Peptides against a protein of PDB entry 4QMF. Designs and how they scored, part 16

Target 1, 175 residues: chain A of PDB entry 4QMF
Amino acid sequence: ESSFMTLFPKYRESYLKTIWNDVTRALDKHNIACVLDLVEGSMTVKTTRKTYDPAIILKARDLIKLLARSVPFPQAVKILQDDMACDVIKIGNFVTNKERFVKRRQRLVGPNGNTLKALELLTKCYILVQGNTVSAMGPFKGLKEVRRVVEDCMKNIHPIYHIKELMIKRELAKR

## One batch from the design tools (peptide; made by RFdiffusion4, then SolubleMPNN)

Design b1_p10_3_s1 (from b1_p10_3, 4 letters changed)
Fold by OpenDDE base, seed 3:
Structure b1_p10_3_s1 (fold): chain B 175 residues (1-175), chain A 10 residues (1-10)
Amino acid sequence: as target 1 above (175 residues)
Amino acid sequence: MIVAEFLPLP
C-alpha cells in the first residue's frame, strides 16, 4: 500500500477542520483513506485494498499539498480529475533581500491583481501567490508557462514582457 | 514537505 504525508502551517488548522469531511467524501469515491492529525499538523492519504486505480494516490498527494499551501477545497479537489495537473513553485530562494523579494512577488500580482488575472487567462491556469510559494493548477503546457514567468519574475524579468509574448502567440494561433 | 512511505500489502 502507498502512503503520503504533508505538514501544514498552524494558521490552516481551523480551515482544514471545517472542510475535512468534504475531503474524506471526495477521496472515499476513489477508496483512498485520509487522516488529519491536529497534534502533528499533518495530512495523510493512503491506498486501501479497495483502491481500483493505484495512480489516484499521486493525485491525493497533490490534493493535500495544495490544501497545505492555502488553495481552497473547491479549487484543490479538481486535481482528482485526469486532465488536471498542478505545480507548487518555491520562490523564497531566488532573492536574499526581503524587500527585493516582496517587490518582485508583488509584480506577479500587479495593480488590482490584473497581472495575475492576465496570466491565468493566457495559460488557462488557476494561480495562487501565497508566502514563499506560487501554487498553479491547469494543463501541463500552461503550467510550464506559469513556472517560466514566476521564476523569471524572481530573476528580475518583469511579467508584462511574458504576458505580451503570450498574447502575440495566442493571436497567431487563431490564424 | 511530502513524505512517501510504501507499506507492505497486508
Scores: peptide ipSAE 0.021, ipTM 0.568, DockQ to the pose 0.013
Fold by OpenDDE base, seed 4:
Structure b1_p10_3_s1 (fold): chain B 175 residues (1-175), chain A 10 residues (1-10)
Amino acid sequence: as target 1 above (175 residues)
Amino acid sequence: MIVAEFLPLP
């Protein structure tokens, strides 16, 4: 039996309790067992004797990882699809100064979220900027581009530079 | 943190 556990922050508990029956039902279709531990503040996923696809447990692991990082269930559950990948990019360690961190993280979102929305459209990814992580879901190529833009933003390369580059690459790929 | 555990099937 293969199992994966992830811890979640206390502020997610109420939400995870609310959606846990939907998590269970989504994983039951794949014969994956799941447990929500409110005392430890953990989510666990396990294979069963009825699990036919051994790879689905890795997707279930990624589901609970996304849920722990504030991704909403209707978006996070799409990770169970074969064509869907995810990444959880740690951004908290790029900058020691809290104010500089907040300013660089805000550049990734941009005015009214327009920078983030442009990046989502260009990469065909969903992107959630939350706390010390950026969660992304989409095609592997798009996720690689998201990671580059996110990490470079924390390294003081403005996202608008990469957005312009991605726009040019997209126009060239239509020819 | 993700913990991976491999248990024998009961």
Scores: peptide ipSAE 0.025, ipTM 0.596, DockQ to the pose 0.013; fails the geometry check
Fold by OpenDDE base, seed 1:
Structure b1_p10_3_s1 (fold): chain B 175 residues (1-175), chain A 10 residues (1-10)
Amino acid sequence: as target 1 above (175 residues)
Amino acid sequence: MIVAEFLPLP
């Protein structure tokens, strides 16, 4: 039997409590058990004797990870699809200075979220910038591109440079 | 196998 547990921040508790029946229903289709602990602030997923696919537990792990990182349930539940991958990119450790961190994180979002939206469209990924992480969902190729742009942004490479590169690559691939 | 995953909270 395999089990995975993920801690979540207190500010997610009310939301997770509200959607937990939908999480349970989504995982029950795959014979995966789940537990929400509001005292510890944890989510747990477990294989059961009725779990026929051993790989689905890894997707269930990724589901609770995404939910802990503020991804909405209607988006996070798509991780249970075979063609959908995810990545949770830790950005908090690239810069010790809080102001420099906030400035670099804001460059990923851009004015009115336009930089982030351009990156989502070019990579065919969903991307959520929250706190010390960037959560991404999409095709593996697109996730690799997102991780590069996110990490390089935290290394002081402006996202617009990579967006221009991705635009050029996309126009070349249409020919 | 039980794996606890903690991500730094924002």
Scores: peptide ipSAE 0.031, ipTM 0.679, DockQ to the pose 0.023
Fold by OpenDDE base, seed 2:
Structure b1_p10_3_s1 (fold): chain B 175 residues (1-175), chain A 10 residues (1-10)
Amino acid sequence: as target 1 above (175 residues)
Amino acid sequence: MIVAEFLPLP
């Protein structure tokens, strides 16, 4: 038997309680058991004797990880699809100064979210900037590009540089 | 085997 646990912040408790029946139903299709512990503030997923694909437990692990990082259930549940991967990028450790951290995180979003939307379109990823993490979902190639842009943004490389590079690469690939 | 992935709370 394989099991994975993820802790979640207290502010997610009400939401996770509301959607947990939908999580259970989604995982039951794969014979993966799940537990929500409101006392510990944890989500657990585990294989059962009826689990046909042993690899699906890794996707179930990624599902609870995404849910803990404020990804909404209708988006997070897509991780159970074979063509979908995810990444949870820790951004809190790149900068010690809080004001510099907030400024660099805001550059990733941009005015009206336009920088983030451009990055999502170019990489074919969903991207959520929340707290000290960036959660991304999409194809492995796109996720690699997202991680590079996010980490470089926290290292003071402006996302617009990478957006221009990705636009040029996309136009060249259509020819 | 229980693998606890600790995501730091904000």
Scores: peptide ipSAE 0.029, ipTM 0.662, DockQ to the pose 0.023

Design b1_p10_3_s2 (from b1_p10_3, 4 letters changed)
Fold by OpenDDE base, seed 1:
Structure b1_p10_3_s2 (fold): chain B 175 residues (1-175), chain A 10 residues (1-10)
Amino acid sequence: as target 1 above (175 residues)
Amino acid sequence: DIVAEFLPLP
């Protein structure tokens, strides 16, 4: 029997309460049990005697991890699909100065979210910048590219550099 | 009361 637990921040509590029945229903299809603890501020997923696919528990673990990091349920639940992977990139430890952190994080988003949208399109990933993490969902190749761009941005390499590189690579591949 | 749990049906 396998179980995984993820803590969530207090600001997610109201939302998680609202969607928990939908989480339960989605995991029930795979015979995965789930628990929401509002005192501890945790989500737990567990295999049951009826769980037939042992790998699905890892997907369920990733689901609660994404939900804890502010990914909306309709997007996060797609992680249960076999072809969908995710990554939660910690960005809070690259820079100790709060103002420098905020400036570098804002570069990932760009004006009106345009930089982030361009990165999503080029990598075929969903990307959410929230707090001290970037959550991404998509193909493994795209996720690897997202992680590189995100980490390099926090290391003071502007995302536009990588976006231009990805655009060139894409145009070359059409040929 | 503060724990919401779902277990699959037998």
Scores: peptide ipSAE 0.006, ipTM 0.409, DockQ to the pose 0.012; fails the geometry check
Fold by OpenDDE base, seed 4:
Structure b1_p10_3_s2 (fold): chain B 175 residues (1-175), chain A 10 residues (1-10)
Amino acid sequence: as target 1 above (175 residues)
Amino acid sequence: DIVAEFLPLP
């Protein structure tokens, strides 16, 4: 029997309670058990005797990890698909100055979210910038690109530079 | 403990 647990912030409790039946139903299709502990503030997933795919527990682990980081359920549940991977990029430790952190984090989003949207399109990923993390979902290659852009942004490399690079690479790959 | 395991929430 394999199990994984993830803590969630208190501000997620109400939402997680609301969608937990949907989480249970999605995991039941794979014979994965799940527990929402409102006292501890944790989500747990575990294999059962009826779990037929031992690898699905890792996807269930990733599901609760994404949910803990404010990814909406309709998006997070896509992690259960075989072709879908995810990454939770910690960004809070790159910059000690709070104002610099906020400014660099805002650069990932850009005016009207256009920078983020461009990055999502170029990498074929979903990207959520929330708090001290960036959650991404998509193909492994795209996730690698997202992580690079996100971390470099926190290191004061403006995302627009990478967007331009990704655009050029995309055009070259069409030839 | 308030735990939602396999029981549907109302």
Scores: peptide ipSAE 0.006, ipTM 0.453, DockQ to the pose 0.013
Fold by OpenDDE base, seed 3:
Structure b1_p10_3_s2 (fold): chain B 175 residues (1-175), chain A 10 residues (1-10)
Amino acid sequence: as target 1 above (175 residues)
Amino acid sequence: DIVAEFLPLP
């Protein structure tokens, strides 16, 4: 039997309470047990004797990790699909200066969210920039590209450089 | 303590 636990910030409590029945129902289909502890501020997932696929517990672990980082349930639950992977990229430790951090994080979103939208389209990923993390969901190749762009942005390489490179690579692959 | 728990039947 396997068990995984994730802590969540207090501001997520009300939302998690609202959707927890949906989490329970989604995990029940795979015979995965789950617990929401509102005192500790934790989510737990556990295998049972009826769990057929032992690998599904790792996807359940990823589900609660995504939910803790503000990914909405209708998107996060897609992690239970076989072809879907995720990554949670910590961005808060690349820059000590708060103003510089905020400025670099804002570059990932861009004017009217256009930079983020372009990156999502080119990588075929869902991407959420929230607080000190970037959450991404999609194919492994796309996730590697997202991580590179996100980390390089925090290292002062503007995302537009990588977006232009990805656009060129995409056009070359169509020939 | 406030806990919401789901355990599938054996």
Scores: peptide ipSAE 0.006, ipTM 0.403, DockQ to the pose 0.012
Fold by OpenDDE base, seed 2:
Structure b1_p10_3_s2 (fold): chain B 175 residues (1-175), chain A 10 residues (1-10)
Amino acid sequence: as target 1 above (175 residues)
Amino acid sequence: DIVAEFLPLP
């Protein structure tokens, strides 16, 4: 028997309670059990005797991790697909100054979210910038690119540089 | 304790 637990912040409690029946139904298809503890503020997933694929528990672990980091259920549940991977990038530790942190995090989003949208399109990933983390979902190649851009942005390399590079690479690959 | 739990039916 394998089990994984993830804590979630208090502000997610109401949402998680609302969608938990949908989480249960999605995991039931794979015979994965789940528990939402509202007192502790935790989500747990566990294998059962009926779990056919032992690897699915790792995807269930990733599901609750994504949900804890404010990814909405309709997007997060896609992690259960075989071709889908995820990454949760911690950005809070790159900069000690709060104002500098906020400025660099805002650069990832850009004006009207255009920088983030461009990065999503180029990497074929879903990307959510929330609090002290960036959550991404997509192909492994795209996730590696997202992590590089996000970390470099927190290290004061502007995302536009990488976006231009990715655009050029994409145009060259079509030829 | 407020817990929402699901286990697959045997």
Scores: peptide ipSAE 0.006, ipTM 0.398, DockQ to the pose 0.012

Design b1_p10_3_s3 (from b1_p10_3, 4 letters changed)
Fold by OpenDDE base, seed 5:
Structure b1_p10_3_s3 (fold): chain B 175 residues (1-175), chain A 10 residues (1-10)
Amino acid sequence: as target 1 above (175 residues)
Amino acid sequence: MIEAEFLPLP
């Protein structure tokens, strides 16, 4: 039997408590058991004797990981679809200076979130910038592009450069 | 603040 656990920050507790019945219902369709521990601040997913697809436990693992990183349930639950992948990119370790970190993270989002929206459209990914991580959901090709842009942004390469490159590549692929 | 860490269990 396979089991996976993730810890969540205290500020997520109220939200996770409110949506946990919907998490349970979504995982029950796949015969995956789940537990929310409010004392430890953990989410656990487990295979059962009725689990018919052994691979779905890895998607259930990714679901609780996304929920812990502030992805809303209606978006996070899409990870259970076969065509959907995710990535959780750690960004907190690229820069020691807090002000430089905040500035580079804000550059990834851009004015009114326009830089992030452009990146989402070009990669066909959902992207959430929260705290010390960027959560992304989408096709594997798009996720690889998102990781490159996010990491390069934290290395002081402006996201607009990659957005321009992705736009050119998209126009060339239509011809 | 406890960072969300993923722990695989066997």
Scores: peptide ipSAE 0.031, ipTM 0.622, DockQ to the pose 0.020
Fold by OpenDDE base, seed 3:
Structure b1_p10_3_s3 (fold): chain B 175 residues (1-175), chain A 10 residues (1-10)
Amino acid sequence: as target 1 above (175 residues)
Amino acid sequence: MIEAEFLPLP
């Protein structure tokens, strides 16, 4: 039997409590057991004797990871689909200066979120910038592109250069 | 900051 646990920050407790019945129902379809521990601040997922596909536990692990990183349930639950992958990119270790970190993180979002929205459209990914992580969901190729843009943004390469490159590649692929 | 450590439970 396989089991995975993740910790969540206290500010997520109320939200996770409200959606936990929906998490349980989604995982029950795959015969995956789940536990919400409000004292420890943890989520656990486990295979059962009735689990048909043992590999679904890896997707259940990714579900609780996304939920812990502030991804909303209606988006996070899509990870249980076979065609959906995810990535949680740690961005907090690229820059020691807090002001420089905040400025580079803000460049990833852009004015009115337009930079982030353009990146989502070009990569066919959902992207959530929260705290010291960027959570992404989508096709594996798109996730690889998102990781490159996010890491390069934290290395002081402005996202607009990658967005222009992705736009050109998309126009060339239609011909 | 709680880093989500995935501990495989035995």
Scores: peptide ipSAE 0.026, ipTM 0.602, DockQ to the pose 0.019; fails the geometry check
Fold by OpenDDE base, seed 4:
Structure b1_p10_3_s3 (fold): chain B 175 residues (1-175), chain A 10 residues (1-10)
Amino acid sequence: as target 1 above (175 residues)
Amino acid sequence: MIEAEFLPLP
């Protein structure tokens, strides 16, 4: 039997408690067991003797990882779909200066979230910028593009340059 | 900020 655990920050506890029955119900459809430990601050997923698809445990792992990184359940649960992949991009280590970090992270969001929304549309991904991570969900190609833009943004390459590049590539692919 | 750590369990 395979099992996976993820720790979650204390500020997620109340939310995770609220949605845990929905997590359980979603995983039960795949015969995946799950446990929320409020003392340790962990989520665990496990295969059972009734788990038909052995690969679903990896998706269950990714589900709890997304939930720990503040992705809402109605979005995170889509990871259980075969065509859906995810990525959790650590952004906290690219810059030591806190103000520089905040400024670069804010560039990824942009004015009124417009930069992020443009990136989501171009990559066909969901993207959540929170804390020291960017969580993304979507097709593998789109996730690769998101990771590049996110990492380059933390390396002081403004997201607008990549958005322009992605727009051009999209126009060329329609011809 | 506690980063979520992923621990594979056997």
Scores: peptide ipSAE 0.034, ipTM 0.632, DockQ to the pose 0.020
Fold by OpenDDE base, seed 2:
Structure b1_p10_3_s3 (fold): chain B 175 residues (1-175), chain A 10 residues (1-10)
Amino acid sequence: as target 1 above (175 residues)
Amino acid sequence: MIEAEFLPLP
């Protein structure tokens, strides 16, 4: 039997409680059991004797990880699809100064979210900047590009540089 | 912030 647990922050409890029946229904299609523990503040996923594909438990693990990091259920549940991968990038440890951290994190979003939207379109990824993490979902190639841009932004490389590079590469690939 | 540690349960 394979089992994975993740802790979630208290501010997610109300939301997770609300959507947990939908999580259960989505995982039941794959014969994956799930448990929401409101006392511990944990989500658990488990294989059952009826689990046909043992690899689906890794996707279920990634689902609860995304949910813990504030990804909404209608987006997070797409991780159960074979063509979808995810990444959760920890950004909190790149900068000790809180103001510098906030400024660099804001550069990923940009004015009116335009920088983030451009990055999502170019990488074909969903991207959520929340707290000390960036959650991304999409094709593996796009996720690799997102991680590079996010980490470099925390290292004081402006995201616009990478966006321009990705735009040029995309225009060259259409020819 | 509670880091989401994945504890594999045996």
Scores: peptide ipSAE 0.027, ipTM 0.606, DockQ to the pose 0.019

Design b1_p10_3_s4 (from b1_p10_3, 4 letters changed)
Fold by OpenDDE base, seed 1:
Structure b1_p10_3_s4 (fold): chain B 175 residues (1-175), chain A 10 residues (1-10)
Amino acid sequence: as target 1 above (175 residues)
Amino acid sequence: MIIAEFLPLP
């Protein structure tokens, strides 16, 4: 039997409680058991004797990881699809100064979220910037591009540089 | 095997 657990922040408890029946129903289709512990603030996924695909437990692990990082259920549940991958990029450790961290994180979002939306469109990924992490969902190629842009932004490389490069590469690939 | 993944909470 394989089991994975993730902790979630207290501010997610109310939301996770409301969607947990939908999580259970989505995982039951794959014979994966799940448990929500509101006291510990944890989510657990487990294989059962009826689990046919052993790889689905890794996708269930990724589902609870995404949910813990504020990804909405209708988006996070897409991780159960074979063509969908995810990444949870830790950004909190790149900068010790809180103000510098907030300024660099804000560059990823940009004015009215326009920088983030441009990056999502170019990489064909969903991207959520929340707290000390960036959660991304999409094709492996796009996720690799997202991770590079996110990490470089935290290293003081402005996202607009990579967005321009991705735009040029996209126009060259249409020819 | 039980793997607890702790992601630092925001």
Scores: peptide ipSAE 0.030, ipTM 0.679, DockQ to the pose 0.023
Fold by OpenDDE base, seed 5:
Structure b1_p10_3_s4 (fold): chain B 175 residues (1-175), chain A 10 residues (1-10)
Amino acid sequence: as target 1 above (175 residues)
Amino acid sequence: MIIAEFLPLP
């Protein structure tokens, strides 16, 4: 039997309690057991004797990882689909200065979230910027592009450069 | 076997 656990921050506890029955019902369709520990602040997923697909436990691991990083359940549950992948990009270690970190993280979002929305549309990904991580969900090609833009932004390359490049590449691929 | 994944919390 295989088991995966993730910790979640205390501010997420109330939300996780409200959706945990929906998590349980989604995983029960695959015969995956799950446990919410409010004392430790952990989520666990486990294979059972009735689990018929051994690969689904890795998707269940990714589900609890996304939920811990503030992805809402109606979006996070899509990870159980075969064509859906995810990435959790650590951004907190690229810059030691907190003000410089906040400034670079804000460039990913842009005015009214427009920079992030443009990146989501071009990559066909869902993207959530939260705390010290960026969570992304979508096709593997799009996730690779998101990771490059996010890491380069933390390295002081402005996202608008990559957005312009992705727009040009998309126009050329339509011809 | 239990595998714990730790992500940087905000």
Scores: peptide ipSAE 0.029, ipTM 0.677, DockQ to the pose 0.023
Fold by OpenDDE base, seed 2:
Structure b1_p10_3_s4 (fold): chain B 175 residues (1-175), chain A 10 residues (1-10)
Amino acid sequence: as target 1 above (175 residues)
Amino acid sequence: MIIAEFLPLP
């Protein structure tokens, strides 16, 4: 029997409670059991005797991880698909100064979210910037590109540099 | 085996 647990912040409790029946139904298709503990503020996923694919528990682990980081259920549940991967990039530890952190995090989003939208389109990923993490979902190649851009942005490399590079690479790959 | 992945609370 394999089991994974993740803690979630208190501000997610109401939302997680409202969608938990949908989480249960999605995991039941794979014979994965799940538990929401509102006292501890945890989500747990477990294999059962009826779990056919033992690897699906890793995707269930990733599902609860995404949900804990404010990814909405209709997007997070796509992690159960074989072609879908995810990454949760911790950005809070790159900069000690709060104002510098906020400024660098805002550069990932850009004016009207245009920088983030450009990065999503170029990498074929979903990207959510929330608190001290960036959650991404998509193909492994795209996730590698997202992680590089996010980490470099927190290291004071402006995302526009990588966006221009990714645009050029995409146009060259169509030829 | 329970692997608790502690995500940092914001």
Scores: peptide ipSAE 0.028, ipTM 0.673, DockQ to the pose 0.023
Fold by OpenDDE base, seed 3:
Structure b1_p10_3_s4 (fold): chain B 175 residues (1-175), chain A 10 residues (1-10)
Amino acid sequence: as target 1 above (175 residues)
Amino acid sequence: MIIAEFLPLP
C-alpha cells in the first residue's frame, strides 16, 4: 500500500473543506482513499486493496499538491487524466532581495495578466503564479517550456524574449 | 510506504 501526504496553508482550509466531498468522489472512482486533517493542516491519499492501477496514486499525490498551491478543484482534478501532467516550480530561492523577487514575479504576470495568458496559449498549459511557487498543468513539452521561462525570469531574463521565440517557432511549425 | 512531500508554503 502507498500513501502520500502534503501540508496546506491555513488560508486554504475553508476552501478545501468546501470541495473535499468532490475530491473524495473523484478519487473513489479509482479506489483511492483520502483524508483531510484540519488540525495538522494536511491532505493524505492512499491506495486500497481495490485500487486497479497502482500508478494512479502518483496522480492523486499531484492532485493534493496542486490543491495545496491554490489551484481550483475543477482545474486540479484534470491531473487524474492520463494525458495531463503537472509541475510545481519553486521560485522563492532565486533572489535574496524581496523587492527584486516581487518585481521578477510580477514580470511573469505582466500588464493585465497578458504575459501569463500569452505563455499559457503558446505552451498549451494552465499556469498559476502564487506566493513562492508557479503551478503548471499540461503536456510534458509545454511544461518544460514553462519551467524554462519561469526560472529564466527569476534569473532576470524577461519573459517577453521567450514568448517571441515561442511565437516564431509556432509560425515555423505551421509551414 | 508513507512519503511526505513538504513544499515551502507561500
Scores: peptide ipSAE 0.028, ipTM 0.670, DockQ to the pose 0.023

